Peptides against a protein of PDB entry 3V4O. Designs and how they scored, part 29

Target 1, 234 residues: chain A of PDB entry 3V4O
Amino acid sequence: DQPLAKDKVALLIGNMNYREHPKLKAPLVDVYELTNLLRQLDFKVVSLLDLTEYEMRNAVDEFLLLLDKGVYGLLYYAGHGYENFGNSFMVPVDAPNPYRSENCLCVQNILKLMQEKETGLNVFLLDMCRKRNDYDDTIPILDALKVTANIVFGYATCQGAEAFEIQHSGLANGIFMKFLKDRLLEDKKITVLLDEVAEDMGKCHLTKGKQALEIRSSLSEKRALTDPIQGTEY

## One batch from the design tools (peptide; made by RFdiffusion4, then SolubleMPNN)

Design b1_p11_2_s1 (from b1_p11_2, 6 letters changed)
Fold by OpenDDE base, seed 5:
Parts: sequence; C-alpha cells; structure tokens
Structure b1_p11_2_s1 (fold): chain B 234 residues (1-234), chain A 11 residues (1-11)
Amino acid sequence: as target 1 above (234 residues)
Amino acid sequence: MEKLQSYDPEL
C-alpha cells in the first residue's frame, strides 16, 4: 500500500560567511536548488543562510514545532562541521576558533527530539566534513534513541573525511548537491535514491578517493520523498 | 576549469 505522510517539512541551513573560519561558497546555491526541488515535492520548506548559534537553535526549535505524528521531517545542512564519537556537529557562523560541542548543534540530539514527535520519516542530509575535532575533548552522553526504523542519514562524505565544493566560472556547488539534485525528484525509496546518488558521485573523477556518500539508515518501510500527503490527491 | 575546495576549516 502507498505510504502516506501526514505532512512534509524541511529545514535547510547553509552557512558560508563564518566569522572566524574560512568562508564557503556552495551552500548558497545548494540551499536554493534544494529548496526548489523540495517544494516541487510538496514540502513545506524553511531555508536559512548564515545562522548564528542562537539563530540555528531557534530555527531547529521552530522546525520541531511543525513536526508531529506521521510527519516527514528533513534537515539539510551545508557548512563547516565535524564528527566526534559518531555524533555530527553543525557549526554556526559565529562559532569560535577552535569550536567545541557547546558552540555547535548536535544532529543526534535533533534526531532524538524528532523521535519524540513520532515523525513518519526522519531524513538528515549533511553536507559537511566528518573529521574528528581534536580541540573538542567532550565525550557526549546522549539519550538512547528509540527503535523507530524511520531514520535516514545521507552523509556527503565518509567518516573521518572531508566534503568539497566545486568552483568554476564564478559558481560553486557542493559535490553532494551536484549529484543529489539530479535524482531527488525520483519516486523511489529514499535509501535507494541515495544509493544511486552514491554511485553517480563515485564516478566523479574529481573526488575519487577523496569524498564518497555514506548512507546510514534504519528504514523498514518503503518511504519516499515523493510520498503523498494525507488528504491530498496523487 | 573545475577546482575543489574543502569544507575543512583547518583548525
């Protein structure tokens, strides 16, 4: 039977103009392109750029308020980030140098809160580096996640690796978004869709041996971003 | 023409 979403909500964050870190270029275009695609999929999309820690936390709070039982939630982030002990940290533009966990937003904490909302699907698309931050010695103790079998992580790169943007002719796109945008509208289980994106990215001569998509999922149902919203025609 | 730029802040 066709799976249905109660609603579909996305928060897209692109951080570029860091105060104490190298500036990025791709998040601007990547957020824009992803916004247009997700709106074609009937997502309610909030797109924000260059958020401070305070603004990022507020944006996440507002995003969570839109989530409820059966709602599809998608969080996209493009910017600086790191991964310590399997936990992903998104870096606000006002983060100090070096940044630590208290300066950043932990994605797994957001996931925990999304689970409390009893969402139908939780998708995280993280276009950031996943290198260990040696300046952060915090060992996070997070609440145990529930077994909801509705979680998909699309990491733009492998654990411990870097993510890249392609710059040419004054334009810049993230490697991840370059390939994701070509398939995002396909009516496929989200993990299958991302697997195909991974194969496409794997053929890119620029990033061979440097960046590869990692899919981490616990998804027991054939959920797709194209799934219709309850009460709507399809 | 195409140039790669890492997201690594190089802390």
Scores: peptide ipSAE 0.391, ipTM 0.880, DockQ to the pose 0.751
Fold by OpenDDE base, seed 1:
Structure b1_p11_2_s1 (fold): chain B 234 residues (1-234), chain A 11 residues (1-11)
Amino acid sequence: as target 1 above (234 residues)
Amino acid sequence: MEKLQSYDPEL
């Protein structure tokens, strides 16, 4: 039997115009394109650009309020970020230079809160660098996660590596979104879909040896972004 | 020719 979502909710954040860090370009296009695609998949999508720490925290709080038992939750982030001790940190546009964990949003903390909502699926698409931030020596003490077997991480790059955007005469996607957008509407288990995206990305001559998609999942059911919402006909 | 721009702020 096909899995059903009680509802489908996505929060998309693209940070580009950093105050104290290099500006980016791709998140604008990436968020826009992903928004349109997810809406075609009947997601309720909140897409936001250039959020301060305060705004990001508020956006996450509001996102969490939309989650409930059986709801599919998807968080997409494009911008600066880092990974310390397996924890992913999204960097707000008003973050200081250098920034620390206290200035950023920890994705794993968000995951814990999503689990408390008893969601049907938790998807994180993180288009950010995963390099160590040496200016942050804090080791986060995270509460143990529940064993929900409904978690999927799509990291735009591998551990300790950088994520990139394409630069040419005009606007372009980040590398991750360039390939993700071509497959996102496919009716496939989300991990299978991402695996195919990883293969497509691996064929890109620009990123060979520089960026590779990493999929981390504990998904025991064949859940797809295309799964119908309960009570609806497709 | 296309080139890459890193998301790393290089702290």
Scores: peptide ipSAE 0.370, ipTM 0.865, DockQ to the pose 0.812
Fold by OpenDDE base, seed 2:
Parts: sequence; C-alpha cells; structure tokens
Structure b1_p11_2_s1 (fold): chain B 234 residues (1-234), chain A 11 residues (1-11)
Amino acid sequence: as target 1 above (234 residues)
Amino acid sequence: MEKLQSYDPEL
C-alpha cells in the first residue's frame, strides 16, 4: 500500500550575508540545488535567501498556511544557528551580536504548529551548528508535542558540534548538501535515505571527527519524499 | 586539498 501525500510543500531558507556575524557562502548553492531536487519530487518550493527576523517569521507563517491534513511539510535551513537545552534556533541575518532566543526562530515551536495542521509528514533539515549559545541563558518552556509519529529531523551535525562548508575557488556545497543531493531522489523511506547519507558523509576524510549527520525520528509509516500526491497521475 | 569553513558564529 503506497503512502500518499495530500500535497507536498517545502520552505528553504539560506542565510549567509549576516550583518553582525561571519559571512557564509554555501547556503546560496545548497538552497538552489535542493530547490531543483525537491521540484523534481513535485514539491511546491519556496526558496528564500538572507532573511531578517521579520522576513523569516513571515515566511514560516506563510509556510504554515500551506499545510493541512495529510500534507508533507519540509523545512530546510542553512545558516548560523545554535542549540540550547534541546531547542534549535535559526539565526536571521539581522540578528545582533550576541543574539538571544528572542532574536531567533525556534524550530520546535514551528514543529508544534505543524502538528496542529495534522500534516502527513514533518521533515526538518537543519544545516547549522548545534553548539550552545552561552549568551542566551533563557530556558524556553515549550508546549507539549502531540504523538503524531510523522517527524524526521536531519541535523547536519551532532549535538554540540559544528557544521561546515567546503572552501573552494568557486561555488561549493556545505558538507551536508554535498552528500544529501546524491540520494535525495531515491524512492526510500526518508529515514533510510538519510541513514545512507550519513554513511556517505562518514567516509569523507575532511569531516571525520568534526561533522556527522544525526537523524532523530518518530516515523511509524514508510513515508518517502517520492510519495505521490493524492489525485495526481505521474 | 579542500578546506572547511565552520558555520560557527563565533560569539
């Protein structure tokens, strides 16, 4: 029995031209390549670069409006970020130095809102560092999540670790996207696909001991990014 | 040989 998606919607955010933090390069290429791949998978893709806090919040709000019962939702973020007390924070380009949680977007809060939409699948691909931000001492009180068993986190790196991009004379990917793009179109359960990406990344001599993909999932069904949209013929 | 650049914001 082939799982079906009511629709497939993705929001891709790449932040690189920060005002008060080091500039990045890979998010430009990574967002572009991921956009093309997801469109081949019949995702409706909104791709945005260099978003301010206001723009990021608006983009997430608009993304949530496109979600509904049975819809596949995918959020990809590439840029600066941090993780405090198990919560992932995406950093807007206009964030102050130092930034705090009030300046950033909490991924777990977005997940809660996605659950309220009764989505068929929630995928988060977070291409950012997961180091503790010592300047942010706030302990967020998050609302309890529902047990929806349709959640997949692909962290580009381990908890407390850094994510990297490849320095090249031209345009180059981040480490995560370098390997993800080679497998993204495969018709496999999303957690299996990411596990294979993790193995590919693990063979990279550049990132051994520095960056490793972490998969966190509660996915009780064989859901794939290749799953057809209900009512469509391909 | 390729080099890596960290996404660490270096706070």
Scores: peptide ipSAE 0.400, ipTM 0.882, DockQ to the pose 0.851
Fold by OpenDDE base, seed 3:
Structure b1_p11_2_s1 (fold): chain B 234 residues (1-234), chain A 11 residues (1-11)
Amino acid sequence: as target 1 above (234 residues)
Amino acid sequence: MEKLQSYDPEL
């Protein structure tokens, strides 16, 4: 029994040109490549680069407006980030140095809002570091999450660890995207797909002991990014 | 030649 999506919507954010932090290179190529792949999967894709806090918050708000019952929502982020107390924070390009939670976007807050939309699937692909930010001692009080059994997190790295990009010949790819792009179009349950990506990453000699994909999911159905959209010829 | 670059802003 093939699951169906009411619609498929993705927001891709790549932050590189930070004002007060080191610049990155990979997010440009990674967002581009992921955009092309997701469009092949019939996602409605909004791809944005180098967003300020204001722009990021607006982008997320607009993304949420496109979500509804049964819609597949995918959020991809590549850039600076941190994780405090299990909460993931995406860092805008205009964030101060040091940045704090009030300067950043909390992924778990976005998830909460997605759950309110009764989405069919919530996928987060977070290509950022997960180290603790010692300059931020804020413990956010988040609303309780619902038990929706439709959540998938793909963390580019382990808790407390760093994410890396490979720079060569003028271009750069994130380690995560380097392997994700090879499998993203496969018709497999999204958690199975990511597990295979994790195995591929594990064979990379460059990041052994430095970066490993972590999958965190509550997904009770065989949902795939390849699932057809309801009412279409697919 | 391949070079690894961390996303960590402290580097």
Scores: peptide ipSAE 0.400, ipTM 0.869, DockQ to the pose 0.675

Design b1_p11_2_s2 (from b1_p11_2, 7 letters changed)
Fold by OpenDDE base, seed 1:
Structure b1_p11_2_s2 (fold): chain B 234 residues (1-234), chain A 11 residues (1-11)
Amino acid sequence: as target 1 above (234 residues)
Amino acid sequence: MEKLQSYDPQL
């Protein structure tokens, strides 16, 4: 039997215009395109650009309020970020230079809160660098995660590596979104879909040896972004 | 030729 979502909710954040860090371009296009695609998949999508720390925290709080038992939750982030000790940190546009974990949002903390909502699926698409932040020596003490077997991480790059956007005369996607957008509407288990995206990305001559998609999942059911919402006809 | 821009602010 086909899995059903009670509802489908996505929060998309694209940070570009950093105050104290290099500006980016791709998140604008990436968020826009992903928003349109997810809406075609009947997601309720909140898409936001250039969020301060305060705004990001508020956005996450509001996102969490929309989650409930059986709801599919998807968090997409494009911007600066880092990974320390297996924890992913999203960097708000008003982050200081240098920034520390206290200035950023920890994705794993968000995951824990999502699990408390008893969601049907938790998807994180993180288009950010995963390099160690040498200016932050804090080891986050995270509460143990529940064993929900419904978690999928799509990292735009591998551990310790950088994520990139393409620079040319006009606007362009980040590398991750460039390939993700071509497959996102496919009716496939989300991990299978991402695996195909990873293969497509691997064929890109620009990023060979520089950026590779990493999929981390504990998804025990064949859940797809295309799964119908309970009580609806498709 | 296309160029890559890193998302790493520490560069």
Scores: peptide ipSAE 0.376, ipTM 0.859, DockQ to the pose 0.798
Fold by OpenDDE base, seed 3:
Structure b1_p11_2_s2 (fold): chain B 234 residues (1-234), chain A 11 residues (1-11)
Amino acid sequence: as target 1 above (234 residues)
Amino acid sequence: MEKLQSYDPQL
């Protein structure tokens, strides 16, 4: 029994050219490659680079407007970030130094809003560091999440750890995208797919002991990014 | 030659 998506929508954000923080290189290529892959999977993809706080918040708002009952929603972020008290924060390019939660976008808040849309699947791919921000002691009070059993987090690294990009001759990839892109088109449950990516990453000598993929999920159905859209010929 | 660059802005 093949699950169906009402629609498939993705928002991809790559932040590189920070004003007050070190510049990155990989998000450009990573967003581009992921865009092409997700479009092959019939996702409606909005890809944006170097967003200010205002632009990021607007992009998320517009993304949420495209979500509805049964829609597959995917949010990918590559850039600077941090994790405080289990909450993931994406850092806009115009964030001050140091940045705090009020300067950033909380992923768990986005998840809450996605749940209100009664989406069929919520996927977060977060290619950022997960180290604690010692300059931010704010504990956000978030609304309680629903038990929807349709949530998948792919963290590029472990809690408290860093994410890396590979710099070499040519265009750089993040470590996460280097391995994700090889499997993303496979017709597998998304958690199984990510587990295989984790194994591939684990074989990389460059990042052994430095970066490992973490999968956090509550997914009770065999949902895949390859699932056909309801009412289509697929 | 491959070089790792951290996403950590504190580096």
Scores: peptide ipSAE 0.391, ipTM 0.866, DockQ to the pose 0.701
Fold by OpenDDE base, seed 2:
Structure b1_p11_2_s2 (fold): chain B 234 residues (1-234), chain A 11 residues (1-11)
Amino acid sequence: as target 1 above (234 residues)
Amino acid sequence: MEKLQSYDPQL
């Protein structure tokens, strides 16, 4: 029995031109390439670059409005970020130095809101560092999540570790996207697909001991990004 | 040989 999506919606954010933090390069290419791939998978894709806090919050709000029962939702983020007490924070380009949680967007809060939409699948691809922000001592109190068994996190790196991009004279991918793009179109359960990406990344001599993909999932169904949209013929 | 650039914001 082939799983079906009511619809497939993706929000891709690439932050690179930070005002008060080091500039990045790969998010430009990574967002572009991922956009093209997800569109081939019949996702409705909104791709945005260099968002301020205000713009990021608005983009997430608009993304949530497109979600409904059975919809596949995918959030991709490439940029600066941190992880405090198990919570992932995406850093807007206008974030102060240093930044705190109040300046950033908490991924787990977004997940809660996605669950309220009764989505068919929630995929988070976080291409950011997961190091502790020592300047932020706030311990967020998050609302309890529902047991929806439709959640997949693809962390570009391990907890407490860094994510990297390849230094190149021209345009180049981040490490995560370099390997993800080669497998993203495969008709496989999303966790299986990401596991294969993790193995490919693990063979890279540049990132051995520095960056490794972490998959965190509660996915009880064989859901794939290739799953057809209900009521459509391909 | 290729080099890596960290996404660490260097807080």
Scores: peptide ipSAE 0.379, ipTM 0.859, DockQ to the pose 0.846
Fold by OpenDDE base, seed 5:
Structure b1_p11_2_s2 (fold): chain B 234 residues (1-234), chain A 11 residues (1-11)
Amino acid sequence: as target 1 above (234 residues)
Amino acid sequence: MEKLQSYDPQL
């Protein structure tokens, strides 16, 4: 049977204008393009740019309020970030230099909270670096995740690697979004869709040996971003 | 012409 979503909600965050870190360019366009695509997929989309720590935490809280049993939740982030001990940290624009875990938002903590909402699908699209932050010595002790088999991580790059943006003719796109946008509307299981994006990205001469998409998933059902919302026609 | 820019803040 066709899988159904109770609702579909997305939070998109693009951080560019950092106070104490190099400024980025691609998140502006990437958030815009992804917003338009997800709205075509009937997602309720909240798109925000250049969030402080306080604003990011508030945005996540508001996002979580829209989640409930069977709801599809998608979190997209483009900006600075790092990965320590398998935990992904999104860096707010007001983060100090150097930043540490207490200055950042841990994605795995958000996942834990989404699981408590009994969501139908949890998708994280993280367009950020995944390098170890040697200035952060914190060893996070996180609550154990539930076995929900409805989790998909799309990492723009490999563990320990960098993510890049392409700049030309005054425009900039992230490498990840450059390829994701071409396939996002396809009616395919989300992991299959991302796998095809990974292959497309792998053919890019600019990022060969520098950036590769990693898909980390526990998804036991054929869930797609195109899945219809309960009570709607399809 | 395309140019790559890393997201690495160079901590």
Scores: peptide ipSAE 0.375, ipTM 0.859, DockQ to the pose 0.732

Design b1_p11_2_s3 (from b1_p11_2, 7 letters changed)
Fold by OpenDDE base, seed 4:
Structure b1_p11_2_s3 (fold): chain B 234 residues (1-234), chain A 11 residues (1-11)
Amino acid sequence: as target 1 above (234 residues)
Amino acid sequence: MEKLQSYDPKL
């Protein structure tokens, strides 16, 4: 009855110090907070900040090496990003201005590779803008995804919308992480958990009408981040 | 006072 993970692995990327784009502040704290929470959930967590394109691709490759059949994989990204034609692109800190798809990492491509690993669960938490990049008119041709029914996307904002951080007294947190951290440790199906986060986030007067959590999932099993690792006792 | 900062690089 209780779903089990063969292992639980997370890659967290926070990009702030962009060379050709405005600097951000929230990813530093957000990655830190999420790291601590996921480790409490017995995730093996790799947390990285301010990655170049080369470093990001290497990090993803290493992350994929840790994935295998039945493993829970979670990718969190905070930074600049865009969405063209349903494809999410994470922007490295050394991306040019303007950037194009060849300068960025496509999340859906990563998902495709995760599916090849026959993972037990694929979770993407994308804390970035989802506006179209008008400077990138290319339409990427992606390989077809498998029907694995183990995919969850948590977008910090709606399609075509912006993601925000709250700054005061030199400190900053992303709106998404502000509310996610309060519920992340709850023993609930991940989609249910994110739905509750969405409701909490919706009460924020600062981002009402500007930013709202979007959940996109194909998850046929009651899988939670709290699911125990197979062969372990808790 | 709280300030909102967009992640949009155009802003």
Scores: peptide ipSAE 0.439, ipTM 0.885, DockQ to the pose 0.682
Fold by OpenDDE base, seed 1:
Structure b1_p11_2_s3 (fold): chain B 234 residues (1-234), chain A 11 residues (1-11)
Amino acid sequence: as target 1 above (234 residues)
Amino acid sequence: MEKLQSYDPKL
C-alpha cells in the first residue's frame, strides 16, 4: 500500500547577502525553483531569503507549528554553514565574523523538535559547506533522538568538504540544485531519488573531486515526496 | 568557461 502524508510542509531558506561574509548568488534561484517544484508536489511551502538569526529562528518555530503526526516536513537550506562534530549549523546573514554555534541554527536540534511532532517524514536538504569551524570549540550536547526511522539527510557535499555554485555570465544554480531539480518530481522513494541525483552530480566534470552528494537516512518505509496527502485524490 | 564559487566563508 502506498504511504500517505497527513500533510506536506516545507521551509526553504536561502541566505545570500551576508553582512560580514562573502555574498552568494545561487540560493536565490535555488529557493525559487525548489519552491515551484515542491508546490507541484502539493507541499505547503514557505520560502524565505536572507534571514537574520532572529528571523531564522522564528521561521523554524513557525515551520514546527505546521508539523503534526504523519506530516511530511522538509527543510531546505542554501547558504553558508559548517559542521562540527557531526552537527550542521546554518549561518544567518547577520552572523558575526567569525561566528559560533550560538549565532547559528543547529539542524539536529530542529530534527529533534520535528520528531516530537511525530512527523511521517523528515527531510533535510542542506546546500552548505560541511567544513569544521575552528572558531567554534563548543561541543553541542544534544538530547538523544527518537528512533523514528523516517529521517533523510541530503547533504550537498560530503563531510569536511565545501559546497559550490556555478559562476557564469548569468544566474545559475548551486551544484546540488542543478541536479536535484531534474529529478525532484519523480515518484520514487526519496532516498532512491537522491541517490540518482548523486549519480548525476558525480558525472559533472566541474565538481569531480570537489563536491559529492551524501545521503544519510534511516527511512524504513517507501516514502516519496510524491506521496498523496490523506483525504485527497490524485 | 564555467567555474565554481565556494560557499565557504573562509574563516
Scores: peptide ipSAE 0.421, ipTM 0.889, DockQ to the pose 0.815
Fold by OpenDDE base, seed 2:
Structure b1_p11_2_s3 (fold): chain B 234 residues (1-234), chain A 11 residues (1-11)
Amino acid sequence: as target 1 above (234 residues)
Amino acid sequence: MEKLQSYDPKL
């Protein structure tokens, strides 16, 4: 029995031109390549670069409006970020130095809102560092999540670790996207697909001991990004 | 040999 999506919607954010933090390069290429791949998978894709806090919050709000029962939702973020007390924070380009949680977007809060939409699948691909931000001492109190068994996190790196991009004379990918793009179109359960990406990344001599993909999932069904949209013929 | 650039903001 082939799983079906009511619709497939993706929000891709790449932040690189930070005002008060080091500039990045890979998010430009990574967002572009991921956009093309997801469109081949019949995702409705909104791709945005260099968002301020205000713009990021608006983009997430608009993304949530596109979600509904049975819809596949995918959020990809490439940029600066941190993880405090198990919560992932995406950093807008206009964030102050240092930034705090009030300046950033909490991924777990977005997940809660996605659950309220009764989505068929929630995928988070977070291409950012997961190091502790010592300047942020706030302990967020998050609302309890529902047990929806449709959640997949692909962290570009391990908890407390850094994510990297490849330094090249021209345009180059981040490490995560370098390997993800080779497998993204495969018709496999999303957790299996990411596991294979993790193995490919693990063979890279550049990132051994520095960056490794972490998969965190509660996915009780064989859901794939290739799953057809209900009512459509391909 | 390729080099890596960290996404760490180095706060």
Scores: peptide ipSAE 0.430, ipTM 0.893, DockQ to the pose 0.842
Fold by OpenDDE base, seed 5:
Structure b1_p11_2_s3 (fold): chain B 234 residues (1-234), chain A 11 residues (1-11)
Amino acid sequence: as target 1 above (234 residues)
Amino acid sequence: MEKLQSYDPKL
């Protein structure tokens, strides 16, 4: 049977104008392009740029309020970030240099909260570096996740690696979004879709040996971003 | 023409 979403909600965050870190360019265009695509998929999309820690936490809180049983939740982030002990940290624009976990938002904590909402699907698209932050010696002790089998992580790069943007003719796109946007509207299981994006990215001569998409999933159902919303026609 | 820029903040 065709899987159905109770609703589809996305939060897109692009951080570029950091106060104490190098500025980025791609998140502006990437958020814009992804917004348009997700709206074509009938997602309710909130798109925000250059968020402080306070604003990011508020945005996540508001996002969580829109989630409920059976709702598809998608979180996209483009900006600075790091990964310590398997935990992904999104860096707000007002983060100090160096930043630590208390300055950042832990994605796995957000996932835990999404699980409490009994969502139908949890998708994280993280366009950030995944290098270890040696200035953060915090060992996070997170609550155990539930076995919900509805989780998909699309990491723009491999563990311990960097993510890149392509700059040309005054424009910039993230490598991840460059390839994701070409397939996002396809009616395929989200993990299959991302796998094809990974293959497309793997053919890019610019990032061979530098950046590769990692898919981390526990998804026992054929869930797609194209899945219709309950009560709507398709 | 195309230039790669890392997201690494170089802490």
Scores: peptide ipSAE 0.435, ipTM 0.896, DockQ to the pose 0.762

